# Ledger of designs, part 6: peptides against a protein of PDB entry 1LOE

Target 1, 181 residues: chain A of PDB entry 1LOE
Amino acid sequence: TETTSFSITKFGPDQQNLIFQGDGYTTKERLTLTKAVRNTVGRALYSSPIHIWDSKTGNVANFVTSFTFVIDAPNSYNVADGFTFFIAPVDTKPQTGGGYLGVFNSKDYDKTSQTVAVEFDTFYNTAWDPSNGDRHIGIDVNSIKSINTKSWKLQNGKEANVVIAFNAATNVLTVSLTYPN
Target 2, 181 residues: chain A of PDB entry 1LOE as posed
Amino acid sequence: TETTSFSITKFGPDQQNLIFQGDGYTTKERLTLTKAVRNTVGRALYSSPIHIWDSKTGNVANFVTSFTFVIDAPNSYNVADGFTFFIAPVDTKPQTGGGYLGVFNSKDYDKTSQTVAVEFDTFYNTAWDPSNGDRHIGIDVNSIKSINTKSWALQNGKEANVVIAFNAATNVLTVSLTYPN

## One batch from the design tools (peptide; made by RFdiffusion4, then SolubleMPNN)

Design b1_p8_7_s4 (from b1_p8_7, 3 letters changed)
Fold by OpenDDE base, seed 1:
Structure b1_p8_7_s4 (fold): chain B 181 residues (1-181), chain A 8 residues (1-8)
Amino acid sequence: as target 1 above (181 residues)
Amino acid sequence: TVELSHTL
């Protein structure tokens, strides 16, 4: 059975196992997707292709990813737009920014995007986000309009621990977010 | 802890 794994505890300036796109970069041993500046998109990809879906057999791999993130907004009442963990084709390039999080281009289902994402969405977009207006975690399949969401209370400037797991036997994607402190 | 799951 093929298994791919990696771990990055400190992000260096010449991180060889990541491909940086847009405004993404490393500083102070952290991966930084964007600064608090309008209309910026930053992405980072694992540099090696990962065999998640076998087109010949139809088999899908299990996976687990964990990470720690900080959103540090100068104004805690005006935070846009959030970020995603995503899986996309190997030649993926930055997509539409803003509420599309640099990963999608449409609220309509677009199978050609071949993209699955977990969003950590800090900004309410009335056109597709849950009507309660809460900041939320979402599961996105080929659309910025999530197939499922859960309200999430952002703690500005604090570290959150995330675990995302996919069980191929059940096709269930699970997301867990914890503020340990 | 916030948890979310869905079948793809």
Scores: peptide ipSAE 0.768, ipTM 0.981, DockQ to the pose 0.911
Fold by OpenDDE base, seed 5:
Structure b1_p8_7_s4 (fold): chain B 181 residues (1-181), chain A 8 residues (1-8)
Amino acid sequence: as target 1 above (181 residues)
Amino acid sequence: TVELSHTL
């Protein structure tokens, strides 16, 4: 077996181990996906390919990732679409914006996408989001329409701690989100 | 804490 790991505590202006896409950039030692303006999509990829899924054998690696994020909306009652943590093919490029979060192009299952994402969705899209209209975290497999969701109360401007873990033995993906303060 | 799990 082989293990790959990385950690970024402070995001620099010339962060060499990240590939920035769209409007993504670093400022004040933080990775910033978008500013609080309409019609923007930003992404950042870890620059080194990671062998998570072996297409030949079908084997999948265990993984765990943790990060802290802040959503700072000018108006807590009128926010944008949210963001994802995602795993996609090496040559991935930004996809459809808005409710598709720059990661997907369809609510229909598309195996050719080969994309798994955990969404932190702050905007209710009637066509695919849970009918209760709550902001939510979701697990997305080859579709913006989540295979499972959980209601999440956004604390605007506050730091949230996230842990995402995948157990290859059970095929279970687990997400936890905590506001520590 | 909000937790979500699913089998892929």
Scores: peptide ipSAE 0.766, ipTM 0.981, DockQ to the pose 0.909
Fold by OpenDDE base, seed 3:
Structure b1_p8_7_s4 (fold): chain B 181 residues (1-181), chain A 8 residues (1-8)
Amino acid sequence: as target 1 above (181 residues)
Amino acid sequence: TVELSHTL
């Protein structure tokens, strides 16, 4: 069985296994998606295509990914939208619409986008976010409107550990976020 | 820990 794996413990200034889009860049061994200004979007893609779904056989791969992130959002109003981990077709391009996390462009379900994302959402968009207004994690399938969400209490400026796993046998995607300290 | 699961 074919397996693809990679690990990046320190993000270098010339990280050849990543494709940077928009304002994404590396600094001090960290991946930084946006500049600390308004109206900025950035993405980083793994440079090698990954065989997740085989259209000929219908087979879907298992996968697991883990990462650590830090978000600075000291209030709920003067902050950006958050970020996503996403899987999309190789020709995917950054999207600049406000609230769409650089990945989507509509709240309407669009099967042609073939995009799955896990969002870590820090801004309440009344048009599609959970009505309680909480910061949340969400699973997004072909739409910015999550198919499922869970309230998430951001620890501002603290490192969060994330594990995202997909079980092809059960078709279940799982997300775990932990603040270890 | 915050956990979320869903069948795709």
Scores: peptide ipSAE 0.763, ipTM 0.980, DockQ to the pose 0.919
Fold by OpenDDE base, seed 4:
Structure b1_p8_7_s4 (fold): chain B 181 residues (1-181), chain A 8 residues (1-8)
Amino acid sequence: as target 1 above (181 residues)
Amino acid sequence: TVELSHTL
């Protein structure tokens, strides 16, 4: 079996193993998806294709990813939509912004999307988000309407540590988020 | 720590 791995400690201005889309860019050694302005979408893709699903054999790969993120909203009571970690076809392009987080276009299941995302959703969209209105982590499969969610308390401007793992034997995706400080 | 899991 093959294994691929990568690690980016500092994001440089010429980060060649990332493909930037929309407003995504690097600054001060951080990957920045958007500035605090309205109606923008930024994405960054790992530049090399990764074999997650083998269409010939049907085999699915295990994976583990970890990252730290900061949501830094000018107003803690008026936070924008959030972001995702996502897996999509190699030719993926930015999708609908706002509550769709730039990765989906519908709350209806769309198998042609072929997109799995973990959302860190900081804005309540009545049409599809959990009715309690909480900011939340969600697992999204071919739809912005999460198949599962868990309430999450945003700490504005603070670093969160995330681990996302997929076990191919069980088909279970796990997400862990911790504010270490 | 917030944890979430689901079978795909």
Scores: peptide ipSAE 0.765, ipTM 0.981, DockQ to the pose 0.907

Design b1_p8_8_s1 (from b1_p8_8, 4 letters changed)
Fold by OpenDDE base, seed 5:
Structure b1_p8_8_s1 (fold): chain B 181 residues (1-181), chain A 8 residues (1-8)
Amino acid sequence: as target 1 above (181 residues)
Amino acid sequence: LNTKLEVK
């Protein structure tokens, strides 16, 4: 069984193991997806292809990823759309912005997308988000319309710790978010 | 796909 791992504690100005797309870049040793302005999409991909899903056998590898993020909105009551951790085909390019988070183009299931995302969604889109209007984490499979969501209270400007794990034997994807401070 | 979401 093959295993691939990587760790980035500080993001450098010339981070060789990342592919930046759109407005994504590094600054002050942090990966920055967007600035606090309207109509921007930024993405960063791990530069090495990883065999997570075998299209021939249908098998999916076990994986675990952890990261710390900060959403720093100038106005806590008027924030943008959020971001995702996503897995997509090697040739993936930025998709629709705004509520689609730059990774999807439809609320309808599209198997050709071959994209799985964990969203940290800070904006209520009436057409597909949970009706309670809460900010939420969600799991998106080939659609911006999540297959499952959990309410999440944004702590503006604070660091959140995330752990995402997939167990292939049980076919369970787990997501944990914590504000340790 | 089965999912488990937790916010602590």
Scores: peptide ipSAE 0.633, ipTM 0.968, DockQ to the pose 0.924
Fold by OpenDDE base, seed 3:
Structure b1_p8_8_s1 (fold): chain B 181 residues (1-181), chain A 8 residues (1-8)
Amino acid sequence: as target 1 above (181 residues)
Amino acid sequence: LNTKLEVK
């Protein structure tokens, strides 16, 4: 039995346990994924590979992650796409296609991507997002089209707390988002 | 995969 854990309360300018991709960087002790301009993609990966799925035994690890985020999106039309928490193979690279949140690159289901993402989506993409057009959280399994979504009323500029937990015994992924105030 | 989503 092996357990891996980490905690980052203040993101430093030389954060050794993160790999930055694209426009991702740290500033004022926060992780910032994008620049405040159009056509920007950034990611940050935990630097150590994590053994989540054992291909020999088929066993899957339990995991829990929590984080706090802030999004500035004062309107629904002149804003970026949002962000994801994701799990992907170690050789994963940022994707630049619009609407794919830097993680996916096609509207089609692609089992070979081996990617699971929790999306916090602030832009309505007609081709794959829920038809009600609401900002939403979603679970993405090998596809930008979520297997499950829930409407999310963004409190602009406010801190949101997220907990993502996977129970391997029940095969249940739970996502909770709360605004403390 | 089974999922549960909560927004409060």
Scores: peptide ipSAE 0.627, ipTM 0.967, DockQ to the pose 0.919
Fold by OpenDDE base, seed 1:
Structure b1_p8_8_s1 (fold): chain B 181 residues (1-181), chain A 8 residues (1-8)
Amino acid sequence: as target 1 above (181 residues)
Amino acid sequence: LNTKLEVK
């Protein structure tokens, strides 16, 4: 088997291994998806295609990704919409913004999207989000409606550590979020 | 797909 990996500790102004979409850019050595303004979508793609799913065999590669993020909203009690880590086809383009987080277009299952996302969702969308209204992490498979969610208390302006791991043998996707002390 | 979500 083949393994590919990358690590970006500081994001430069000309980050060659990323493809920026929409309002995504780098500033202060951080990848910044959006500014604190309404109705914007920013994305960044790893520039090298990664063979994760084999259409012929159905095999899926193991993977682990980790990152640190900060959501810094002007108002801690009014935060929208969050962001995702996602896997999508190589020619993926920004999708619907707002509650769709720029990666989906529907709450209905759409296999043609071929998109898996881990969402860090700060805004309650009545139509598809968990009824408790909590901010949450979610796993989205071909739909903005998560197949599983976990309540998450946003610490505005604080760094959160995330680990996302997929074990193909067990078919388990694990997501861990921690605010380190 | 089986999932496990952990928030600390």
Scores: peptide ipSAE 0.608, ipTM 0.965, DockQ to the pose 0.929
Fold by OpenDDE base, seed 4:
Order: structure tokens, then sequence, then C-alpha cells
Structure b1_p8_8_s1 (fold): chain B 181 residues (1-181), chain A 8 residues (1-8)
């Protein structure tokens, strides 16, 4: 079996192993997806395609990813939509913004999307988000409507550590979020 | 797909 890995500790102005989309860019050695303005979508893709799903055999690769993120909302009472870690087909382009997080276009299941995302959702969208209105982590499979969610209290401007792991043998996707400080 | 979500 083949494996691949990468690590980016500091994001430079010329990050060759990332493809920037929309408003995504690097600043102060951080990957910045959006500015604190309305109706913006930014994405960054790992530049090399990764064979995580074999259409011939149906096998899905194991994977583990970890990252640290900061959501900085100038107005803590009026935040934007959040972001995702996502896996999508090559040549994917930004999708619908706002509550769709630039990754999906519908709350209806669309197998043609071929997109799996872990959302860190800071905005309550009545049409699909958990009714409790909590900010949440969600697992999104071909839909912005999560198949599973967990309430999460945003610490505005603070660094959160995330680990996302998929075990193909057990078919379990695990997400953990921690505010270490 | 089984999922596990943890917030610490």
Amino acid sequence: as target 1 above (181 residues)
Amino acid sequence: LNTKLEVK
C-alpha cells in the first residue's frame, strides 16, 4: 500500500503545495481563508491529488490530518459561517458561500458532489443546522446538512487544535477539537 | 459511515 504525507508549519507567500481559491491567501505565516467581510469564500487545496478512494475496488484509504485554526470575528455576536476541512474531486472549485461554506450547494444529498467535509460551523442556518442553534462541528457527506454534529463553543480569536482521522477498516471518521489555551 | 465527534 502507498502512503503520502505532508506538513506545513508556516504558510509562506509562495506555498507551492497549495492551490489557493477565491479569497484564500497567506498572511503572517497563516493560511487565511476569508476576510471578515460578507460574501467571501476562500479555499486552499493540497496541490497533489491524493488517491483516497479507489473507484475500481471501492476501497478507501486511511487518513489522519491535524491542524490548528483561529476564527476571529470582529463582532462576536455577528459571526460568519465558519469553515471546513474537506475532501473533494480534483479540479473542484468554490461552491456556494455563506452557510454552504463554499463547499456545497444544497442541503439535499447529492452523490455527484463526491465531497466529504468536516465543518466548523459558527452560524445557525435554520434550514439545516441542529435546532438547538449551537455552533457545532459537523460531518457533511455530499450535503451541507450534517450526518452528525457536536456542539462546540467558539473561542473567538483563540487557537483550536483539530485531529481528523478515518479508519477504513472500521469505517469510522473521528474528529476531535481542543482549545489548548 | 460511522462518526465520532469530540470537543475537549
Scores: peptide ipSAE 0.615, ipTM 0.966, DockQ to the pose 0.896

Design b1_p8_8_s2 (from b1_p8_8, 4 letters changed)
Fold by OpenDDE base, seed 5:
Structure b1_p8_8_s2 (fold): chain B 181 residues (1-181), chain A 8 residues (1-8)
Amino acid sequence: as target 1 above (181 residues)
Amino acid sequence: LNTKLDVK
């Protein structure tokens, strides 16, 4: 069984194992997806292709990823759309911004997207988000319309710890979010 | 795909 792993504790200005797309960049040793301005999309990809899903056999690898993020909105009552951790084809490019989070183009299921995302969604989009209007984490499979969501209270400017794990044997994707501080 | 979401 082949395995691959990487860890980035401090993001440098010339981070060689990342591919930056759109407005994504590094500053102050952090990966910064967007600035606090409108109409911005930033992405960062791990530079090495990873065989998570084998289209020939249908097998999916086990994986676990963890990261810490901060959303810092100048106005906590008027925030942007959020961000995702996503898995997409190797030639993936930025998609529709705004509520589509730069990862999807439709709320309709599109198998050709071949994209799975864990969204940390801070903006209520009436057309597809849970009707309660809560900020939420969601699992997105080939669509911005999540297959499952959980309410999440944003702590503006605070560090959140995330763990995302997939168990291929049980076909279960687990997402945990905590504010340790 | 089955999912489990935990927010604390």
Scores: peptide ipSAE 0.607, ipTM 0.964, DockQ to the pose 0.896
Fold by OpenDDE base, seed 1:
Structure b1_p8_8_s2 (fold): chain B 181 residues (1-181), chain A 8 residues (1-8)
Amino acid sequence: as target 1 above (181 residues)
Amino acid sequence: LNTKLDVK
């Protein structure tokens, strides 16, 4: 077996192991996806391709990703749209913004997207989001319409810790979010 | 795909 790992505690102005797309950039040692303006999409990709899925055997690699994020919206009661951690083909480009979070283009299942995402969704889109209207974490497979969701209470401006783990043996994707402070 | 979400 082979293992690929990386860790970024401080994001520099010229982070060589990331590919920035759209409005994504670094500032104050943080990866910043968007500014607080309308209709922007920012993405950052790990620069080295990772062999997650073997097309010949069908095997999927185990993986664990952890990160800390802050959503700092000028208005705590008007927050859109959130962000994702995602896995997509190596030549991936920014997709539809807004409620599609820059990673999807449809609420219909589209196998050609080959994209799996964990969304941290702060805005209720009537067309596909859970009907309770809660901000939520979702698992998105080839669609912005999540296959599973969990209500999440955003603490604006506070740091959240996230762990995303996939166990190939059990075929279970686990997402945990905590506000440690 | 099985999923498990834990939010605290």
Scores: peptide ipSAE 0.600, ipTM 0.964, DockQ to the pose 0.902
Fold by OpenDDE base, seed 4:
Structure b1_p8_8_s2 (fold): chain B 181 residues (1-181), chain A 8 residues (1-8)
Amino acid sequence: as target 1 above (181 residues)
Amino acid sequence: LNTKLDVK
């Protein structure tokens, strides 16, 4: 049994433990995934591979991650798509942008994707999002079509605290989102 | 996979 942990309080211009993809970068000590422009995808990966799933035994590691995020939409009535926290294979590259959030390519289940994501989805895509049209958090397993969603009211420009935890023994993934202020 | 989502 191995345990890996890391913490990044301030994101520097030369953050050695992150791999930046697409438009992802750091500014003002924040990890910035995209600018408020169309058709951009930015990602950041933890630079060290983590053994989450053991293909030999089938065992999945427990994990907990916490982070704070801000979504800034210059026009709150014309927002972009949101972002995800995701786990994907080593050497993963940005996928389809827009409603696919740069991590998926299809609403159809694709086990070859080997990607699990927690989405913070700010744009209603009629083809796969909950019919109520609410902004939402979702759990995505090998598909942009979430296996579970929860309505989430975006507070534009405000900091949200997120905790994501997986308990392998119970096979339960929990997500908590709070606007503390 | 079981999921629990909490939004506050």
Scores: peptide ipSAE 0.603, ipTM 0.963, DockQ to the pose 0.900
Fold by OpenDDE base, seed 3:
Structure b1_p8_8_s2 (fold): chain B 181 residues (1-181), chain A 8 residues (1-8)
Amino acid sequence: as target 1 above (181 residues)
Amino acid sequence: LNTKLDVK
């Protein structure tokens, strides 16, 4: 078996192992997905393809990823949609539809998209988000409409630690978010 | 796919 791993402690101005899409860029050693303006979409992809699903054998790889993020969203109305960690085919392109987090383009299930995302959603979209209107974490499989969500109390401007793990033997995707302070 | 969400 083979394993692929990488770690980025400081994001540099010429980060060779990332592919930037849209407005994504690095500044002050951090990855910044969007400009501080309306109607902006940005993404960053790991530059090397990762063999997660083997179509010949059907085997799926285990994986674990961890990261720290900060979101500034002081209110619930004049804010952007949030962001995702996602896995998609190598030819994936950013999507510009409002509310789709740059990853999806429909609330309808589309198996051909082959996209799984963990969303950190800061804007309530009436058409697909949980009816309680809470900011939330969601698991998105081939659709912006999450298969599972949990309310998330954003600590504005504070660092959150995230761990996302997939166990292929149990077919369980686990997401953990913690504010260490 | 089975999922577990833990938010603290």
Scores: peptide ipSAE 0.612, ipTM 0.965, DockQ to the pose 0.918

Design b1_p8_8_s3 (from b1_p8_8, 3 letters changed)
Fold by OpenDDE base, seed 3:
Structure b1_p8_8_s3 (fold): chain B 181 residues (1-181), chain A 8 residues (1-8)
Amino acid sequence: as target 1 above (181 residues)
Amino acid sequence: LNTTLNVS
């Protein structure tokens, strides 16, 4: 069985295995997706294509990814939208529409986008987010409107550990978020 | 604090 793996513990100024899009950059060994200003979008892609779905056989790979992140969102109104971990075709481009997390461009389901994302959403968008208005984790399949969500109590400015795993045999995607402190 | 979401 063929496997692909990578690990980045410190993000350098010349991180050659990442493709930066929009305002994404590295500073002080961290990946920073946006500038600390309004209306900013940034992304970072792993530079090598990964064989996840085989169009000929229909087989889908298992995968697991883990990362640590920090979000500063001290209130619910004067903040941006959050971020995603996503999988998309190699020619994917950043999207600038507000609320779409730089990944999607419509609340409608569009299978041609071939995009799956796990969102960590800090802003309530009435048109598609869960009606309770909570910050949430969501699974997004070809649409910003999540197929499933769970309320997430953000610990502002604290490091969160995330593990995302996909089991192809069961077709189950698991997201775990923990605050170790 | 732990949050787990399982989706199939």
Scores: peptide ipSAE 0.153, ipTM 0.775, DockQ to the pose 0.132
Fold by OpenDDE base, seed 5:
Structure b1_p8_8_s3 (fold): chain B 181 residues (1-181), chain A 8 residues (1-8)
Amino acid sequence: as target 1 above (181 residues)
Amino acid sequence: LNTTLNVS
């Protein structure tokens, strides 16, 4: 059993422990995935590989992560697609943009993707999103079509605190989001 | 606003 941990309180202009992909960058001590323009995808990966799932033993790691994010759309009624926290193979590259959030390529289950994501989805894609049309948090396993979702009301421009925890023994993933102010 | 999603 091993444990890996990291913390980034302020994102610097030359953040050594992140790999930036696409349009992702840092500014004003924040990680910025995309600016408010169409058809952009930005990602950032923790630079050190970690063992989440061991294919030899079948063991899956427990994990907990927390972060603060802001979505700031110029028009609160005209927003982009959202973003994810994701876990993917070491050599992962940006995938399809738009509603696929740069992490997936299909709504069909694809075990070869080996990707798990928690999506904070601000745009209703009729082909796979919950039919109520609500913005939502979703759990995505090898597909952009979430295995479970919960409605979420975006507070545009406000800081949201997120905690994501996974218990391997019970196979339960918990996502908590709060707007503290 | 508080949102919690539990998935098993």
Scores: peptide ipSAE 0.139, ipTM 0.763, DockQ to the pose 0.132
Fold by OpenDDE base, seed 4:
Structure b1_p8_8_s3 (fold): chain B 181 residues (1-181), chain A 8 residues (1-8)
Amino acid sequence: as target 1 above (181 residues)
Amino acid sequence: LNTTLNVS
């Protein structure tokens, strides 16, 4: 089977293999999605289409992605909404900001979205988030309302290591997050 | 879609 891979260890000011959307760009060799200001949405897409789902056969590829992220909130008690890793159609454009994380537009299931996301959600939205109000990791399928969540304690300014793996045979998406330091 | 979430 065909395998595609890529790795970005340092994000340059002219990162050719990324498509930047909204306020997303690079800062100090890091991919920066947003600044700590109101009403900001930023996204970055891998520039090459990846064959994940074959609409004709229904076959889905396995994939594994890993990344390190930092959420650095100027006020750790007043943070923004978080971010996602997402898979969406090639022509995807920024969607609703705020609690929709720039990836979705509804808490209702919308198959036309064709978007799967892993959210790292730092803000409690009463309309769809887990009632305990915890910051959480969630799996979002065509909706900002996660099909599964797990509480997650943000370590402000610290690097988190994430591994997201999808097993097509079992249809299981696995998310692992650790703070190694 | 089945999910497994591991947070440590």
Scores: peptide ipSAE 0.176, ipTM 0.825, DockQ to the pose 0.894
Fold by OpenDDE base, seed 1:
Structure b1_p8_8_s3 (fold): chain B 181 residues (1-181), chain A 8 residues (1-8)
Amino acid sequence: as target 1 above (181 residues)
Amino acid sequence: LNTTLNVS
């Protein structure tokens, strides 16, 4: 069994193990995906390919990832669009922005996307988001339309701790978000 | 605040 791991506690100006896309960059030792301006997309990819799925055996890797994020919107009552943690094919490029979060292009299932994302979605898109209009965490498989969601109350400007774990044996993806402070 | 989502 092969294991790949990495940890980034501080994001440097020349973070060699990340590939920055769009407006993504580092500042003040933080990974910054976007500035608070309209119609921007920023992404950061781990630079080394990770063996998640083996086409020969069909095996899927277990994984656990954790991170801390801050959404700091200038207007706490108008926050868009959120961000994702995602797994996508090597050589992936930024996709549609806005409600598609830069990782998808359609609400329709597109197997060719080969993208799985955990979205932290701050903006209600009527066409695909849960009808209750809540900000939410979603699991996205080949579509911006989540296969499952849970309401999430954004605390603007506060640090959130996230743990995402996948158990291949049970095929269960677990997402945990807490505001410790 | 604690939010947990389990999806299979």
Scores: peptide ipSAE 0.192, ipTM 0.796, DockQ to the pose 0.146

